# Peptides against a protein of PDB entry 6FRK, part 34

Target 1, 411 residues: chain A of PDB entry 6FRK
Amino acid sequence: NEEVLNAMLKEVCTALLEADVNIKLVKQLRENVKSAIDLEEMASGLNKRKMIQHAVFKELVKLVDPGVKAWTPTKGKQNVIMFVGLQGSGKTTTCSKLAYYYQRKGWKTCLICADTFRAGAFDQLKQNATKARIPFYGSYTEMDPVIIASEGVEKFKNENFEIIIVDTSGRHKQEDSLFEEMLQVANAIQPDNIVYVMDASIGQACEAQAKAFKDKVDVASVIVTKLDGHAKGGGALSAVAATKSPIIFIGTGEHIDDFEPFKTQPFISKLLGMGDIEGLIDKVNELKLDDNEALIEKLKHGQFTLRDMYEQFQNIMKMGPFSQILGMIPGFGTDFMSKGNEQESMARLKKLMTIMDSMNDQELDSTDGAKVFSKQPGRIQRVARGSGVSTRDVQELLTQYTKFAQMVKKM

## One batch from the design tools (peptide; made by RFdiffusion4, then SolubleMPNN)

Design b1_p10_6_s4 (from b1_p10_6, 5 letters changed)
Fold by OpenDDE base, seed 2:
Structure b1_p10_6_s4 (fold): chain B 411 residues (1-411), chain A 10 residues (1-10)
Amino acid sequence: as target 1 above (411 residues)
Amino acid sequence: DVLEELLKKL
């Protein structure tokens, strides 16, 4: 029994390392999971498999929770938010995304470019801000980021802005001169929040980078960028552990709207390949599709049919950008995305819909559709022949449906 | 995928 547990934990540890989770965190998780199971096994005599799965999920949730409440801006006040992070982390893009997020929520939001180190930083910020209709400040002639940040913050305070975002210089390396400059800017503007922006694609380097920033600057929030289909997100755990600061948002692409509030449970579910049903529900709600209330109500009651999946695929096809939504559906993980452009992903979805078009109402409306097919294997052959696909393609669809339906039942 | 496969082997 201990050998089986150790083998399972070794597999989980391997997967977490492959997901860019830091080796120290993976070791700590293994010890914590082992200790949690040993305590629960002493208490409950329950199925070891379910206990291991629950313990792994619970300990991953704890690794993402720093035990510190996220800072939130106060409505009708002047909230100064300073951004820090390496060059290429997506910091400047993330400033624009956060500004746009608050602007869309009816906050009086502005951007300050205090990046004097990078040629064209102000032009890039100005282009992004102008496209989003966000007020901005910066200089083409002032080289001191402290002066620019101070003048910009004063200007926008006097104009009664509620969200004042300051973008700072990023460098390619952890240089003492960068940290000194960031401290000088922070001391001059007295930010209400300091946001560290981290690129998830840097893998095992996430901890060392996040620690270096936290050791020098009072980082209070983290934003993780480049969580588009290839970044497994394990670096986010490293950032939380190193900064002891909550992740407040994630960047999920290059567009200004490819930005969402961080949610612990959906993120861990996605990291584990379970999908993000909550984020899917939120996106479905934001799109105000007339038929969505009935679907959300069914999902909240743990009911999910093949018809509900079909309707959801129709909605996904209407929503765009298809890549982000697929990665939120359980069983449509990285393998669905890793091999194709958006058109190929759409063609795969249309193929799944064509398979479902060959199903009958009893199959589509069953709350246990996979069991209907498992009890009568001749249905799989009928649907395969009707849709011009293999019996394997129908079984893969039923497997995806079963994964989704099991996750909906756990909500 | 790998973590899901592992959670299935669990």
Scores: peptide ipSAE 0.008, ipTM 0.395, DockQ to the pose 0.020
Fold by OpenDDE base, seed 4:
Structure b1_p10_6_s4 (fold): chain B 411 residues (1-411), chain A 10 residues (1-10)
Amino acid sequence: as target 1 above (411 residues)
Amino acid sequence: DVLEELLKKL
């Protein structure tokens, strides 16, 4: 039993390392999981698998929780939010995403470009801000970021803005001059929150980078970007550990709407391939789709039919961008997306819907649709013929449905 | 996904 546990933990550790989780955190998690598993309870015939999964989940949740309450803006106050991070981290794009997020929530939001180092930084910010109808400030002539930041903050304070976002210069490398500039800006504007923006795709470098920022500036919040790419999110754990600061938002693509509040439980569930049903529910609620309450209630009761899956696919097809929503559905993770662009993924969903269009009401409305097909294999052949697909394509759909339905039953 | 494979082996 200890050898089996150690083998399973070795596999877990390997996967976490392949997910860009820092080696020190993986070692700590291994020891914490090993200490949290009661070997006597494992001997009593409890599902050893479920215990290890639960222990791993619980310890990952602890690694993402810094034990510090996230800063939140105060309504009716002037909240100054300073952004810091390396060039290419997505910092400037994230400033616009955060501004747009708060604007959509009815906050009086503005943007300041204090990036004097990058040619065209102000033009880029201005373009993004104008497209989103966000008020902005910057200079084409002033080269001191302290002056620009101070003037911009003062202007927007006087105009009673509630959210004042300051984008700063990034560098390609950690330079002492960058940190001095950031400190001078921070001292001048006295931000209510300093947000460190980190690219998740930098892998094992996340810890060292995040630490270098935290050691120089009072980072109070983290935003992780590029989680839609090859980054499996393990860098987020490294950022929290190094900064001792909560992740407040994640960037999940290139669009201005590809930005969401960070939630620990959904994030770890997604990282573990459990899907993000809560984040799906939140996105579905934000889109005000009329049939959402009935679906949420069915999910809470652990009921999930092939019809409910079909309705979900219809909703997903109505909900752009498609890439983000599929990655939230259990069993439709990165592997469904990794083999194609957004258009190919849409074509695959349409194919799955076409397969379900060839199912009958007994098959669609069964609380155990997979069992209906397993008991009568002739149904698979009928559906395959009706939809013009292979019997394998129908079996793959039923396998995906089974994974989802088993997860909904465990919620 | 290595975590999905791991969750399958678990």
Scores: peptide ipSAE 0.009, ipTM 0.406, DockQ to the pose 0.020
Fold by OpenDDE base, seed 5:
Structure b1_p10_6_s4 (fold): chain B 411 residues (1-411), chain A 10 residues (1-10)
Amino acid sequence: as target 1 above (411 residues)
Amino acid sequence: DVLEELLKKL
C-alpha cells in the first residue's frame, strides 16, 4: 500500500512539475498529501485513485489560497490600481481588460500609461482604450513616469473616476533601476492596489520573478495571463506563494473579453486537466439555459451521454468567445486549441454535432455510448455514412466522448 | 492533457 501510494505520488509530482509547478511547492504538496491520506482507508478497498486525487486537489486549493481576502474597489471612491510586471507579460493588454471589465459593470474607469521606456507604449494603450471607449492619459514627451502617473491620477481624481488604472514600464531583464522607478511611482500615487501581472508560460521562473516584484513593491493582487490552453498554469501557484497575494483575474486570450474573475476550483481542475466543468456549469448557468439543471444533476451522478455532449455543444455554440469555452471542456483544451481561429473550432463542433445527428436514441442516451459502438462496429459505419464522414471521424468523436465520460465518472 | 498525464500516472 505504501509503495503504491509512493508510486502514485511520484507520478502526480511529475505531472505537477510538467505543469510548471515549482519544485519546492511540489515537494511540500507531496508531504501534505502523504499526511492527509489515511493508509487504513486506502487498505479497505476504497478507490485509492479518487482518494489521492481528492487529497491532491485539496492541497492545491490551499496553495492557491494565500489566506488573504482579495482587495475590491469601493463604489463611489477613487480607487487607484497600479500594474507591475515584466515586458511581454501581457500587462498593458491586461490593464485594458480590467478597465473594460469594470466599465461593463458600470464603474467610471480610466487608464494611465506611465510606460516611458517602451517606444509606442502610449500609442498601444491609446489604441486599446479607444477601441473599448475607455478614457486614457499619457504623454509623448514626458519621460518621467512619476510625473505622468501623478498628473494622470490627479486629473482623473478631479474628474471623479472610480477606477484609475496605472500601467508601468516593464523590462526584459530585472534591472534595479526599473524596480526603483516602480517604487517611486507607487510612493507618488499611493495606489489602493498593486497588481502583479504574470505570464503563465514562463514556467519555473515564476517564483523568482514574483518574489523580486514583491520584495520591491507591496503587491496585493496577481493576474495570470496567457491561460489559452498552452500554459498549464502551475506558475500561478508560485506567484501566489511568493507574493502571498490572491489571483484576482485570469487572461485567456488576446481579445478584451478574454478576461474573467479567478475561481479556485475551476483553475485547479484545469491545472489537474480535469477541465473546468464547474466554470462551464457557472457560465452555462449565467446564460439561464433551463436544461442546465438536468445536466448538472447528471454530472453530479457521474452520468454523461452522447446526448448530454450534444446539448453541451449546442450550449457552447450559444456562448460567446468559443476559445474560452473549449478550454473549459475536458479533453478539448489541448487538442482543439490548435492554431485554428474561433471559426475553425466552431466548424469542428458543427462537424461533431452533424455526426451525432446521425446517431439513434439508443446510441445518444446510453451512459456508455462508446461501448454501444464497440459492441456493434456496424453502427460506426451507419453513422459515418449518414453524416457523410469517415469511420475515423466517428471513432475520434467516440474517443473524445469516452475521455469526457470517464472524467465525469471521476467527479 | 495534464489529467490524462496525471491519470496515466495515477
Scores: peptide ipSAE 0.000, ipTM 0.379, DockQ to the pose 0.020; fails the geometry check
Fold by OpenDDE base, seed 3:
Structure b1_p10_6_s4 (fold): chain B 411 residues (1-411), chain A 10 residues (1-10)
Amino acid sequence: as target 1 above (411 residues)
Amino acid sequence: DVLEELLKKL
């Protein structure tokens, strides 16, 4: 029994190291899990594999929770949020994502570009801000980030902005000059929150980077980026451990909508390859799909129409990038999350919807849509001509519909 | 089928 436990713990430790979890944290987790199981095995004849999985999950949850409440902006106040992080961390993109997130929630939000080091930083921020209709400040002529940050913060304070986001310069490496510049900016603007942006793909470097930032500036929040790639996110544990600061958001792609509030349980579930069913349910509920109750009720009665399938495709398209949804489903490997497959998947859904747009109400609202088409093959030819597709494409859609309708009848 | 697994979880 102890040999089997030690073998399973070795596999878990290997998988966590391959997920970019710091070796010290993995060792501590192993010791904590072993101690927890040795105490619980004395109490219950439960499946040892489930006990180990639960103990590992519980200890990973503790590693992501710094025991510090995340900073939240106060409504009707001027909240200054300073961003810090290395160049290429996704910091500038994340500033725009956070600004857009608060703007969509009805906060008066603005962006300041205090990155004087990177050529075109202000143009990039301006482009992103303009696309999102977010007010912005920066300079093409001022080279002192302290002046730009101070003037921008003062301007937007005077204009009664509630969320004032300051993007700072990054460097390719940890440089003392970067940290002094960040400290000077922080001292000048007196931010209510300092957000460290970390790239999840930097692997074992996460601890040393996060520590270097925390040792120089009062990091109070972490945002982890590039969780859409091959990065399993184990570096996030290192960032929390080093900064002693909560993860507040995660970046899950390049789009402005590829940004979500951090949830501990879903994140650890995803890190372990268990998927994120809870986050999928929450994301479906956040979309205010008022039509979802009526559909769930129809599904419970084993009724599924082509219209119900169309509405589901609309819902999936409203959920945002299909890669995010797939990455929340257990058993979808990272290979399906390639950006190419997302656009192709969305194009496929849109093609299927375009075929259904050429169907009539009798075809769409039939509880056996496939039988309507099988009884009158001329309908397939009409729909194919109306949608500009082959008769084969319509038959493939009807075959998919039939599979779904059969599944719904078994629920 | 990806959609089949999605619909089983909804």
Scores: peptide ipSAE 0.000, ipTM 0.394, DockQ to the pose 0.055

Design b1_p10_7_s1 (from b1_p10_7, 6 letters changed)
Fold by OpenDDE base, seed 4:
Structure b1_p10_7_s1 (fold): chain B 411 residues (1-411), chain A 10 residues (1-10)
Amino acid sequence: as target 1 above (411 residues)
Amino acid sequence: LLELLKFLSS
């Protein structure tokens, strides 16, 4: 039994290391899991694999939870949020994402660019802020980030902004000058929250980086970026361990909407390849699919049209990156779609929609669209010409539709 | 929708 346990733990440890979990944390996890597993319960014929998986899950949840309540902004107050992090961490983009998140929630939100070191930092922030209709402050002439931050915070306080986000300078390396500047800014503006932004893709370097920031600045919150990439999120554990601060949000792509509140349970479930059913339900609910009573009623009657399929394709496109959606489904690992496959899948989806855009209402609204095309093959040729595709591509779409329509009839 | 996603992944 101990040999089997050790073998299974070795597999889990390997998978966690491949997920960029810090070696020290993996070792600690292994010992904690061993201590939590009752070998007598394992002897009683319980699914040993499920027991180990559950023990691993519980210990990973503990590693992501620092036991400190996350800071939350207070409604009707002026909440100053200072961002810190290295250049390339996604800090500036994350400032805009956070501002947009709060703005969408009905908070009076603004952005301050206190990055005087990077050429074009203010232009980038201004571009992002303008696109999102977020008020912003910065200077093209002032070189002191303390002055910019102080003036910007004062301005937006006087204008009764509720969320005041300050983006600071990043450096490519940990430099004493960076930390001194951050401390001067923090002292001047007295932030209610200091957010450390960390790139998850730096793998084993996450611990050292996060520790260096925490040792110099009173980091109270962590945001992890680039979780849509090759990073499986193991760096998040390192950030929490080093900063002793909660992860409050995660960045899941390049779009301003690719930003979500951190949820411990779904995150660990994804990390273990268990999927994120909760997050999938949330995304489905955000699409207001349930508001389409007409579609639900059709599905109950086993009716599924090409138009219904088109609408579902539109909904899939609105859910964001296809890889993320698949990663929410249990049994679909995040690796199932390489980045190359995502673009190809989206291109395929767009191609299918373009074919359907060349269909007429009779074809789209038929309860048996495939039969309409089979009875009049000239329709296939018309649609193919209209969409600039081969007749084979149209036939493939119809074959796919037929499979879906058959599935709906079995529901 | 889940079945559509599964299909698009195949």
Scores: peptide ipSAE 0.029, ipTM 0.729, DockQ to the pose 0.125
Fold by OpenDDE base, seed 5:
Structure b1_p10_7_s1 (fold): chain B 411 residues (1-411), chain A 10 residues (1-10)
Amino acid sequence: as target 1 above (411 residues)
Amino acid sequence: LLELLKFLSS
């Protein structure tokens, strides 16, 4: 029994190390899991694998929970949020994502560029802010980030902004001068929250980096970026451990909408390769698919039309980025879709919808749409011409539809 | 829906 436990723990530890979990945290987790597992319960023939998995899951949840409640902005107040992090961490992009998140929630939000070190930092922020219609402040001439931050915060306070986000300089090297500058900015603007932005892809360097920031500034929140890449997010555990601060959001791509509130359970489930079935169910429920009594009734009768497929494609488009949705399915890691594949999948979906937009109601509402097209091949040619695609593309769509319709008939 | 997602990812 102990040998089996040790073997299974070795596999889990290997997987956690491959997920960029810090070696010290993996060792601690292994010890905590060993202490939490009742060997007597393991002897009783209980599913040893499930028990170990549950124990590991529970210990990972504890590692992500710093035991401190996340700071939240107060409605009707002026909340100053300062961002800190290395250059290339996605800090500037994340400032825009957070600003856009709050703006969509009905907060009066603005952005300040206090990054004077990086050439074009203000232009980048201005471009992102303008695209999102977020008010911004910065300077092309002022080189002191303290002056820019102070003036910008004062301006937006006087204009009764509720969320005032300050982006600071990032450097490639942990230079003492950068940390002193961050401290001077923090002292001048007195932020209500300091957000450390961490790139998940830096792996084992996450701990040392996060600690260096926490030792210099009062980091109260963490945002983890680049979780759309090969990074399984194990570095997030290191950031929480080093900063003793909660993860508040995650960045899951380059788009301004590739940003979501951090959820512990889904994150740990994904880290373990278990997917996020709960988050997938929640996203499906948010679509109010259950309110489509007509669809449920059709499915119960094994009926599935091209229109029903089109409606499902619309629902998929509403669920957000494909990479995120697939990463919720067990066995589809976040790595399953490279960034290129997401755009390709969305383009493919849009192409399929464009083909269906060229179909008539008789074709769309037929319980055997493929048979309607097979009986009258001229329909395929009409649809192909109408949608600007090949007859082969229409046939491929109909072939896929037929597979789905057969699947629904077996449900 | 999941099968549609799998198809679109293939």
Scores: peptide ipSAE 0.028, ipTM 0.722, DockQ to the pose 0.072
Fold by OpenDDE base, seed 2:
Structure b1_p10_7_s1 (fold): chain B 411 residues (1-411), chain A 10 residues (1-10)
Amino acid sequence: as target 1 above (411 residues)
Amino acid sequence: LLELLKFLSS
């Protein structure tokens, strides 16, 4: 029994190391799992694999929980949020994402660019803020980030802003000058929350980086970025362990809306390759598919039209990045959709919809759309000409529709 | 919907 446990734990430990989980944390996890597993229960013929998986899951959840409640802004108060992190961590982009998140929630939100080190930092912030219609402050002439941060915070406090986000300068490396500057800014503005932004793609370096920031600055929250890439998210565990601070949000792409509140259970499930069924259900429910009682009723009767397929394509486009959705499905690894494949998939989807936009109501609403086209091949040529595609592209769409319609009939 | 997504990813 101990040999079987050790073998299974070795496989899990290998997978966690491949997921960029720090070796010290993996060792600790292994010990904690061994201590949590009742070997007597394992002897009773229970599914040893499930028990170990559950124990691993439970201990990973504990590793992501620092035991500290996440700071939350208070409505009607002035909440100053200072961002810290290395250059290239996605810090500046994350400031804009967080500002946009709160703005969409009805908070009076603003951005301050206190990055005087990076040329064009203020222009980048201004562009992002303007695009999102977020008020911003910064300077082209002031070189002291303390002055900019102080003036900006004072300005927006006087204007009764509720969320005041301060982006600070980053460096390419952990430098004492960076930490001194961050401390000076923090002392001047007295932030309610200090957010460390970490790039998940740095893998095993996450611990050392997060520790270096925590040892110098009173980090209270963590945001992990670039979880849309090859980063399996194991670095997030290292960040929590080093900072003893909760992950509050994750960045899941390049768009301003590729930003979500951190959920422990879904994250660990995804890290283990179990998918995020809850997040998938939530996203499906957010589509208000239940409001389409007519569609559900049709599906129950095994009816599926080209229009129904078109509506589903619209829903898919509303769900956000395909990579995120697929990554929520158990057995679909994060590697299934490279960034190139996502744009291609969206372009393909839009092309299919454009073909369908050239169809008439008789074609769209037919319960056997493929048969309508097969009986009158001139329809394929009409649709092809109308949508600017080949007759082959229309036939491919109809072939796909037929496959889906057959699946619906088997449901 | 999931099958559509799988197809679009293939």
Scores: peptide ipSAE 0.027, ipTM 0.715, DockQ to the pose 0.078
Fold by OpenDDE base, seed 3:
Structure b1_p10_7_s1 (fold): chain B 411 residues (1-411), chain A 10 residues (1-10)
Amino acid sequence: as target 1 above (411 residues)
Amino acid sequence: LLELLKFLSS
């Protein structure tokens, strides 16, 4: 029994190391799991694998919980949020994402660009802020980030903004000059929250980076970025361990909407490759799919039209990055869609929708759309001409529809 | 919906 436990723990430890979990944390987790598993309960014929998985899951949940309550903004107050992190961490993009998140929640939000070091930082922030209709402040002429941050915070305080986000300079490496600048900015503006932005793709460097920031500035919150694609997120555990600060949000892509509140259980489930069914359900429910009841009723009757398929494609497009959605499905590894495949999948989906836009109501609303086209092949040619595609592309769509309609009939 | 997603990924 102990040999079997040690073998299974070795596999889990290997998988965690491959997920960029720090070797010290993996060793500690192994010891904690060994201590938490009753060998007598393992002897009773319970699924040893499930027991080990549950013990590992519980210990990973503890590693993500710093035991500190996350800071939350106070309504009707002026909340100053300072962002810190290395250049390329996604800090500037994350500032815009957080501002947009609070704006959508009905907070009066603004952005300050205090990054004087990066050429075009202010232009990038201005572009993102303007696109999201977020008020912004910065300078093209002032080179002191302390002056820019102080003036911007004062301006937006006087204008009764509730969420004031300050983006600071990054560096390519941990430099004492960067930490001194961050400390000077923090002392000048006295932020209510300091957010450390970490790139999950830096792997084993996460611990050393997170520690270096915490040792120099009073980091109170962590945001992990680039959890799209190949980043397994093991570095997030290192960030929490080093900063002793909660992860408050995660960045899951490049779009302004590719940003979500951190949830411990879904994150650990995804890290272990178990998927995130709860997050998928939440994401589907956040889609005001008002028409879902009517569709569910049709599906219960084994009815599925080309219009119903079109509506589902619209819903899929509203869910955000396709790779992210697939990564929430158990058994679909994150590796199934490279970033290149996501754009191709979205282009394919748009192409299918464009073909359906050239169909008439009789074709779209038929309970056997494929049979309508098979009885009158001239319809395929009309749709192909109307959508600018080949007759083969229309036939492929109809073949796909037929597969789905057959599946719905088996439900 | 999950099956539609699976299909679009294939």
Scores: peptide ipSAE 0.026, ipTM 0.704, DockQ to the pose 0.077; fails the geometry check

